# Peptides against a protein of PDB entry 5TUV: the designs that were tried, part 76

Target 1, 107 residues: chain A of PDB entry 5TUV
Amino acid sequence: KEVIDRLRYLKAEIEDLELKERELDQQKLWLQQSIKNVMDDSINNRFSYVTHEDICNCFNGDTLLAIQAPSGTQLEVPIPEMGQNGQKKYQINLKSHSGPIHVLLIN
Target 2, 107 residues: chain B of PDB entry 5TUV
Amino acid sequence: AQECQNLEVERQRRLERIKQKQSQLQELILQQIAFKNLVQRNRHAEQQASRPPPPNSVIHLPFIIVNTSKKTVIDCSISNDKFEYLFNFDNTFEIHDDIEVLKRMGM

## One batch from the design tools (peptide; made by RFdiffusion4, then SolubleMPNN)

Design b2_p16_1_s4 (from b2_p16_1, 6 letters changed)
Fold by OpenDDE base, seed 2:
Structure b2_p16_1_s4 (fold): chain B 107 residues (1-107), chain C 107 residues (1-107), chain A 16 residues (1-16)
Amino acid sequence: as target 1 above (107 residues)
Amino acid sequence: as target 2 above (107 residues)
Amino acid sequence: MLNSSELTETFTYTLP
């Protein structure tokens, strides 16, 4: 009887948790859409930028590449492998399908 | 009972997923706040300056930042269609999305 | 500073 009661309790709780999870999923979708709407707003879009100073302040002493690419652009970073010259190759591959990729070098 | 144990495991799994989803929602909220703060900052700054920043002096969202040592040699190859980029580094690099950058900016 | 619009071919940048 105790086991049966425990089973019933657990099943009921799992059902409640399932409802909670679905609620969170919906909230996530809503929030994502909200963010998209905010970013797509013409005024917000106009001011949706960072400056060179902003970036440099975040990464003091580093060389920086700012890459802007269209949605859907593929970015690939292969596992570093030894090149023919015995040096490890660190690589980034970018492939855009809908527009040009814009790169800004900041030093 | 084995069934009870199985349900306990499932219960715990669901609880963890819910916790993760709650955390993800929090992050999205913070992202939205950061973006709004960025927009507000830029709008105010442009009002004070009475002009927008030069077009090539800012990085519009969305973007990614690649940072590497100032000693790193960077080679870039562009495909004929100009939609494919190959970056080669002689040393390690890091990639950061705009969300992370905004966080680092304190937005 | 280097913009991609100026990149018509492969480039190499050696940092100081």
Scores: peptide ipSAE 0.373, ipTM 0.886, DockQ to the pose 0.033
Fold by OpenDDE base, seed 4:
Structure b2_p16_1_s4 (fold): chain B 107 residues (1-107), chain C 107 residues (1-107), chain A 16 residues (1-16)
Amino acid sequence: as target 1 above (107 residues)
Amino acid sequence: as target 2 above (107 residues)
Amino acid sequence: MLNSSELTETFTYTLP
């Protein structure tokens, strides 16, 4: 009797959890679209920038590169390998399909 | 019973997935808020200055930040059309997306 | 955030 009741309870709870999960999936989809719409707005796009000061305040003492690239640009970092001179190769590969990439040195 | 145990495992699995999805949703919410705050800040700043910032003083989204030691030697190979970039570092580096930068800015 | 020293596989990222 107790086992049967527990089974019934668990099944009902799992059903509720399924509903909750679907709700969250829909909310995520909606929010992703909302973010896209907000970012694609012409006025918002005009003001979607950070300053050099903003970047410098976020990082201390390092060499900073800012890479501006079109949407859809692919970034790849391969596993570091030993070079011919015995030095590890640390690399970043960028590939854009829609426009040029711009790189800025931030002091 | 074995069935009860199986359902309890399934229940826990679903609860964990829901928790993960809730966390992801919260991150998206924070991203949207951060972006809106950025736009608002910039609009206000330009209104106060009565002019837009100089073109080379800002970094437009989307972007990424690469930071490395000041001692790191960086070599860059660029394709003729600037669609492909290859960066070589003689030491380790870090990559940060614009979302993380906005977080660090307190947006 | 990516640290190149901690990579165990090739990292890929698509800009939004």
Scores: peptide ipSAE 0.513, ipTM 0.895, DockQ to the pose 0.924
Fold by OpenDDE base, seed 1:
Structure b2_p16_1_s4 (fold): chain B 107 residues (1-107), chain C 107 residues (1-107), chain A 16 residues (1-16)
Amino acid sequence: as target 1 above (107 residues)
Amino acid sequence: as target 2 above (107 residues)
Amino acid sequence: MLNSSELTETFTYTLP
């Protein structure tokens, strides 16, 4: 009897959790679309930038590369491998399909 | 009894997924707020200066930041159309997305 | 954040 009651309770709870999860999934979808709409707005896009000072304040004492690239640009970092000269090669590969990539050096 | 145990495991799994989804939603909300704050800041700044910033003084979203030691040697090869970049570093580096930068900026 | 020294596999990222 206790087991049957527990089973009934658990099944009901799981059903409620399923509803909650679906609700969260919908909220995420709508929020993602909202963010996209806000960022794609012409006025917002015009002001969607940071300054050199902003970046320098976030990172102290390092050499910084700021890479501006169109949406959809692909970035790849391979596992560092030993070169023929015995030095490890650290690499970044960037490929854009929709526009040029712009790189700024910040020190 | 075994069915009860199976349902309890499923219940716990669903609870954890819900918790993760809630956290992801919170992050998206924060991203949206940060972006809106950035836009507002820049609009105000340009109004005060009565002009937009110089083109090479700002970094437009989307972007990434690569930081490395001041002693790191960086080599770059660029395609003719600037659609493809290859960076070579003689030492380790870090990559940060624009979302993380906005967080560090306190947006 | 990505640290190149901690990679165990090729890292890929698509800009939003």
Scores: peptide ipSAE 0.511, ipTM 0.894, DockQ to the pose 0.919
Fold by OpenDDE base, seed 3:
Structure b2_p16_1_s4 (fold): chain B 107 residues (1-107), chain C 107 residues (1-107), chain A 16 residues (1-16)
Amino acid sequence: as target 1 above (107 residues)
Amino acid sequence: as target 2 above (107 residues)
Amino acid sequence: MLNSSELTETFTYTLP
């Protein structure tokens, strides 16, 4: 009896959780669309930039590369492996399919 | 008993997913706000200056920031069309997306 | 944020 009651309770709760999860999924979808619309607006796009000063203020002491690339550009970082000289190879691979990639040295 | 245990595990998994989705939704909201604030800042700045910034003085979204030690040697191989980049570092690096940068900027 | 020293698998990212 106790087990049966617990089973019924759990199943009902899981059903409620499924509803909640679907609600959140829908909200995320709508918000993502909203963000897309805002970013795709011509005026917003024109002003969607940061300055070198902005970047420098966010990071201290390091060499900074800013990589500007079209939407959809693929970035890959393989697991560092030992090179032939015994040094680990740290790599970044970039692949764009819609336009050129631009790299800026900030400092 | 075993069935109850299985459902309890499932319930917990769903609860965790819901929690994660709630957090992700909040982050998306913050991202949208940050972007709008960025646009507003830049529009105001250009209005005050009565001119746009020089093209090479700003970093247009989307972008990523790579930071590494000032001592790190960076080699870059670029395709002819600039659609492919290969970066080699002799030391570790970090990658930050534009969303994180906007957060650090206080947008 | 990605730290290259902490990778346990190949990292892939698509720019928004």
Scores: peptide ipSAE 0.520, ipTM 0.894, DockQ to the pose 0.933

Design b2_p16_2_s1 (from b2_p16_2, 11 letters changed)
Fold by OpenDDE base, seed 3:
Structure b2_p16_2_s1 (fold): chain B 107 residues (1-107), chain C 107 residues (1-107), chain A 16 residues (1-16)
Amino acid sequence: as target 1 above (107 residues)
Amino acid sequence: as target 2 above (107 residues)
Amino acid sequence: MIDSSKLTETFKYTLP
C-alpha cells in the first residue's frame, strides 16, 4: 500500500514536471526569437558594436584577439598535449565554410 | 521498492533540468537587455559625435575574444583563402563570447 | 568562458 501510494505520487509529480519543462522550452523559444528579431533589426545591427577600449577595459593587461567570422564557423580547442619539446600545445583551430575569417589584435 | 527508487532518480533529474532551464531563460533576458543597452549607448554616442566611429575602430557583433598573457607567444597559420586559422600559443589562453564581454562591460 | 588549461575534452563551438 505504501509502495503503491508512493509510486502514484511520484508518477503524478513527474507528469507535472514534464509540463513545467515544456513550458520552459516554449519560453526559451520565444525569447530566442525575440533576441533574433532585435539583433536582426537594421538599426540595431548598425549599432551592434564594441570599441577597442571596451574590450581592453574588460581584460586589462592581456594580449587580446578579436575574431570575427561568418556564421557557422567552427572553433576547436583541443586538449593540450605535450609537444616535441615537452611543452604543452595550446591551440585554436578555426574553419569557415562561407567566408573569410577576420582577426583583430587588440592592444 | 526498486521502482520507487528509479522514479525518485528521474524526478530529481527533471528537477535539475528545470532549474537549469530557468537559469538559461534568465540569461537570455539579460542578454537581450545588454544588447539593447549597447545599441542605445552607441546611438547616443554617435549622435553626440555627429558621425559614426571609424570602421576599424570597432568590433561588430558577433565576435569572440581570445585573451592571453602579454608574454604569450602566438603563432598563426592562415590558409590562402583565410578560411582556416591555426593559432598556437606557448601558454594558456581564454576564450570569451560577445555575451560575456557585454556583461563585463556592464551593459 | 573557455580556459585552455582546464579542458577535459576537445572544445567545439560553432559561431552564431
Scores: peptide ipSAE 0.518, ipTM 0.894, DockQ to the pose 0.863
Fold by OpenDDE base, seed 2:
Structure b2_p16_2_s1 (fold): chain B 107 residues (1-107), chain C 107 residues (1-107), chain A 16 residues (1-16)
Amino acid sequence: as target 1 above (107 residues)
Amino acid sequence: as target 2 above (107 residues)
Amino acid sequence: MIDSSKLTETFKYTLP
């Protein structure tokens, strides 16, 4: 009887958790759409930028590249492997399908 | 008894997943707030300056930032149509999305 | 954040 009661309790709780999870999923979708709407607003879009100073302040002393690419651009970073010359290769591959990629050296 | 144990495992799994989803929602909220703050900042700044920033002086969202040591040598190969970029670094680098940058900016 | 030195697999990302 105790086991049966525990089973019933657990099943009921799992059902409640399932409802909660679905609620969270819906909230996520709503929020994502909200963010998209905010970003797509003409006024917000006009002011949706950062300055060179902003970036430099975030990464003091480093060489910085800003990459702007069309939606859907593929970015790949292979595992660093030893090259034929014995040097590890650190690489970024970018491939766009819809437009040119723009790269800006910040400093 | 075994069924109880199985349900306990499932219960725990669901609880953890819910927790993760709650955290993700919080992050999305913060992203939205950060973006709104960015827009507000820029709007105010342009009002004070009575002009927009030069087009090449700002980085419009979305973007990614690659940072590496000042000593890092970066080689870049670009396709003729600028649809493909190959970056070679002689040392390690980091990649950050615009969301992370906004966080670092304190937005 | 992606650290090139800590990759265990080829990182693939599609820009939004």
Scores: peptide ipSAE 0.513, ipTM 0.894, DockQ to the pose 0.851
Fold by OpenDDE base, seed 1:
Structure b2_p16_2_s1 (fold): chain B 107 residues (1-107), chain C 107 residues (1-107), chain A 16 residues (1-16)
Amino acid sequence: as target 1 above (107 residues)
Amino acid sequence: as target 2 above (107 residues)
Amino acid sequence: MIDSSKLTETFKYTLP
């Protein structure tokens, strides 16, 4: 009796949770589309930038590189390993398939 | 019963997924708000200055930021068409996306 | 944030 009641309760709850999860999935989908629409708007796109000052204020005292590249550009950071000269190699690999990559030295 | 236990495990799994999806949804909302605030800030700034900023003084979205110590030596190899970049650092570095930068800016 | 000093595998990212 208790087991049967517990089973019924759990099944009902799982059904409710499934509905909630589907609701969240739908909300995420719509929000992602909304963000895309906002960013693709011509006026918003015109003003979608940060300044050198903005970046410097976020990273005081550091050397900063800003990388701009076409959509789909691949970025890879291999595990730092010892090079032939006994020094660790810290690397970034960038590869674009659709256009040039632009790099700015901020400071 | 074993069936009850199985359903309880499933229930817990679904609850955790829902929690994660709720968090992800919140982050997307914050991203959209940050972007809108950025656009508004820049529009206001350009209105006050009566001109757009110099092209080389701003970084258009999307972008990524690489930061490292001011003492770090950076070597860069670039392909002729600028489709491929290889960066070598003699020390550690960090990579940040534009979303994180906007957060740090307080947008 | 990606920290090059804390990588346990090759980090791969596709720019949006």
Scores: peptide ipSAE 0.504, ipTM 0.894, DockQ to the pose 0.860
Fold by OpenDDE base, seed 4:
Structure b2_p16_2_s1 (fold): chain B 107 residues (1-107), chain C 107 residues (1-107), chain A 16 residues (1-16)
Amino acid sequence: as target 1 above (107 residues)
Amino acid sequence: as target 2 above (107 residues)
Amino acid sequence: MIDSSKLTETFKYTLP
């Protein structure tokens, strides 16, 4: 009877957790749509930018590249491997299908 | 007893998924807040200046940032149509999305 | 954040 009671309790709790998980899933979808709507708003879009100073303050002392590309652009970073000159090759591959890619050097 | 153990494992699995989903939801909330704060900051700044920033002084979302040492040599190969980019680095680099940048900015 | 020095597989990302 103790085991039966434990089983009953666990089953009930799992059911509650299932409901909670579904609730979170719905909240995520709602929030994702909300974010999309906010970002797509013409006024918000007009002001959706950072300055060079903003970027420099985040990454002091580094060489910085800002990459702007069309939606859907694919970025790949392969596993670094040794090159012919004995130097590891660190690479970034970008491929756009809908428009040109823009790269800025931030100083 | 075995059934109890199975259900306890299942309960724990569900609890972990819920925890992960809650964390993801919180991140989305923070993203939206950060974006709204960015927009508000920029709107206020432009109102105070009575003009928009120069076009080349800002980076519009979405973007990604590549940061590397100031000593890193970067080579870039670009396709004729600028749809494909190949970056070669002689040292390690990091890639950050605009969301992370906004976080670092304290938005 | 992606660190090129710590990759164990090819990283792929699609820009939003």
Scores: peptide ipSAE 0.511, ipTM 0.895, DockQ to the pose 0.871

Design b2_p16_2_s2 (from b2_p16_2, 11 letters changed)
Fold by OpenDDE base, seed 2:
Structure b2_p16_2_s2 (fold): chain B 107 residues (1-107), chain C 107 residues (1-107), chain A 16 residues (1-16)
Amino acid sequence: as target 1 above (107 residues)
Amino acid sequence: as target 2 above (107 residues)
Amino acid sequence: MIKSEELTETFKYTLP
């Protein structure tokens, strides 16, 4: 009896959790769409920027590259492997298919 | 019973997924808030300055930031059409998206 | 945040 009751309880709880998970999935999609709508708004888009100072303050003392590229641009960072000269290769590969990539050096 | 144990495992799995999804949802909310705060800040700043910032003085979203030591030597190869970039670093680097930057800015 | 030295596999990302 106890085992049967436990099974019933667990099954009912799992069903409730399934509903909760679906609810969260829907909320996520809704929120993602909301964010997109906010960002695509003409007024918001006009002011959707950061300054060089903003970036420098976040990464004080570093060399900074700001990369702006079209949607769909592929970014690849290979595992730092030893090169032929024994030096590790630290690389970033960018490939765009729809437009030019823009890179800014920030000091 | 084995069935009871299986359901308990499933229950726990679902609970963890729900927790993760709740956290992700919260992050999205924070992203939206950060973006709105950014827009508000910039709008206010431009109102005070009575002019927009120079085009090359700001970084429009979306963007990616690469940061590395000032001692790092960066070599860049660019295709003629600027569709392909190859960066070579002689040392380690980090990559950050605009969302993380906004977080670091305290937005 | 991605750290180049901590990668266990080639990092691939498609910009939104």
Scores: peptide ipSAE 0.534, ipTM 0.894, DockQ to the pose 0.838
Fold by OpenDDE base, seed 1:
Structure b2_p16_2_s2 (fold): chain B 107 residues (1-107), chain C 107 residues (1-107), chain A 16 residues (1-16)
Amino acid sequence: as target 1 above (107 residues)
Amino acid sequence: as target 2 above (107 residues)
Amino acid sequence: MIKSEELTETFKYTLP
């Protein structure tokens, strides 16, 4: 009897959790679409930028590269491996398929 | 008893997924707020200055930031059409997306 | 944040 009651309780709770999870999935979808709409707005797009000062304040004393590229551009960072000269290779590979890539140096 | 145990495991799995999804939703909300605050800041600043910032002084979203030591030597190979970039560093580096930068800016 | 030295596999990212 106790086991049967527990089974009934668990099944009911799982059904409630399924509903909750579906609700959250829908909320995520709607929120993602909302963000896209806000960012794609012409006025918002015009003002969607940061300054060099903004970036420098976040990373004081470092050499900074800002990478701007078309949507869909691929960025790859291979695992650092020892080169033939005995030095580790630290690399970034960028590949665009739709337009030029722009890189800014910030100091 | 075995069925009860199986359902309890499933219940716990669903609870953890729900918790993760709730956290992800909160992050999306914060991203949207940060973006709106950025736009508002820039609009106000341009109104006060009565002019837009110089083109090369700002970084438009979306972007990626690469930071490394000021002593790091960076070599770059670029394709003729600027569709491909290969960066070589003689030391370690970090990569940050625009979302993280906005967070660091306090947006 | 990604650190080059902490990679256990090739990091791949597609710009939005």
Scores: peptide ipSAE 0.528, ipTM 0.895, DockQ to the pose 0.858
Fold by OpenDDE base, seed 4:
Structure b2_p16_2_s2 (fold): chain B 107 residues (1-107), chain C 107 residues (1-107), chain A 16 residues (1-16)
Amino acid sequence: as target 1 above (107 residues)
Amino acid sequence: as target 2 above (107 residues)
Amino acid sequence: MIKSEELTETFKYTLP
């Protein structure tokens, strides 16, 4: 029957899709490792920076904070709630476990 | 048949996941390219200037950027060991990672 | 990109 043929076709296609998905998963893992290796390279690390001008050009007219913190630092932004004074609370919480946090005011 | 319909739904779900993974993979590729371009730019700039940039003029990766209105009042509480930061804003803000910044820079 | 006003839950992020 046509239905049986369709079922067979769909099953075969799903198998092909499974292979494709696994291929993509492997490629992602490889690329993630590649990125880490590139960023951890001593020469690349030396030149892995942006300037104040770079940042300002990306965010014209705003007050800008640049936050540098150790790997693994936790950043938390709670849902804005009304404060005691009737003003919404807009907050950022940072917690590091391995070193000090550094904050720069860009403008 | 119901079985055929079920498989078609599954096929479509898998296709969508694959598409999402392909997009994520492309983003990773772009991240790596952007980083390499950044490094290349900085290396070239320092070669031309025959000196590194002033230490306080650059922001080393990784970092995040917080941007808010120039009228926003920002209060910051810092722990004694500088491992904890609490930022209070009297208005809304945005957070951007270094990857997005590199994109905005055209890297 | 995260906008503080658009959050529907507490946003958590771990720096790489």
Scores: peptide ipSAE 0.535, ipTM 0.895, DockQ to the pose 0.876
Fold by OpenDDE base, seed 3:
Structure b2_p16_2_s2 (fold): chain B 107 residues (1-107), chain C 107 residues (1-107), chain A 16 residues (1-16)
Amino acid sequence: as target 1 above (107 residues)
Amino acid sequence: as target 2 above (107 residues)
Amino acid sequence: MIKSEELTETFKYTLP
C-alpha cells in the first residue's frame, strides 16, 4: 500500500516536472528568438563590435587570434595526441561552406 | 520497491535538467543585456567621436577568440579559397566565444 | 571556454 502510494506520488510529480521542463523549453525558444531579432536589427548590427583594446583587456599577455567566419562554419578541436615527433598536436580545424574565413592577430 | 527507486532516479534526473535549463535561461537574458549594453556603448562612442571606428580596428560579432601563450608557435595552413584553415600550435590554447568575451568586458 | 588540454573528445562548434 505504501509502495503503491509512493509510486503514484512519484509518477504525478514526474508529470509535473515534465510540464515545467516544457515550459522552460518554450521560454528558451522565445528568448532565443528575441535575441536573434535584437542582433539582426539593422542599427544594432551596425554597432555590434568590440575593439582590439576590449579583447586585449580580457586576455592580458597572450597571443590572440580573432576568427570571423560565415555562419555555419565548423570548428573542430581534436583531442591532443602525441605526434610522431613526440610533440602533442594542438590543432584547430575550420571549415566554411559559404564563404572565406577571416583571422586577425590582435596583439 | 525497485520501480519506486527507478522513478526516484528519474525524478532526480529531471530536477537536474530543470535546474540546468533555468540557469541557461538566465544566461540568455544576460547575453541579451550584454549585447544591448555593447551596442549602447558603441553608439555613444561613435557619437562622441563623430565618426565610426576604422574598419580594421574593430571585430564585428560573431567571432571567436583563440588565446595562447605569447611563446606559442602557431602554424596556419589555409586553403586556396580560404574556406579551410588548419592551425597547429606547439602548446595549449583556449577558445572563447563572443558571449564570454562580452562577459569579461563587463557588458 | 574550451581548453585544448582538457578535451575528453573532439570539440565541435558551429559558428552562429
Scores: peptide ipSAE 0.541, ipTM 0.895, DockQ to the pose 0.865

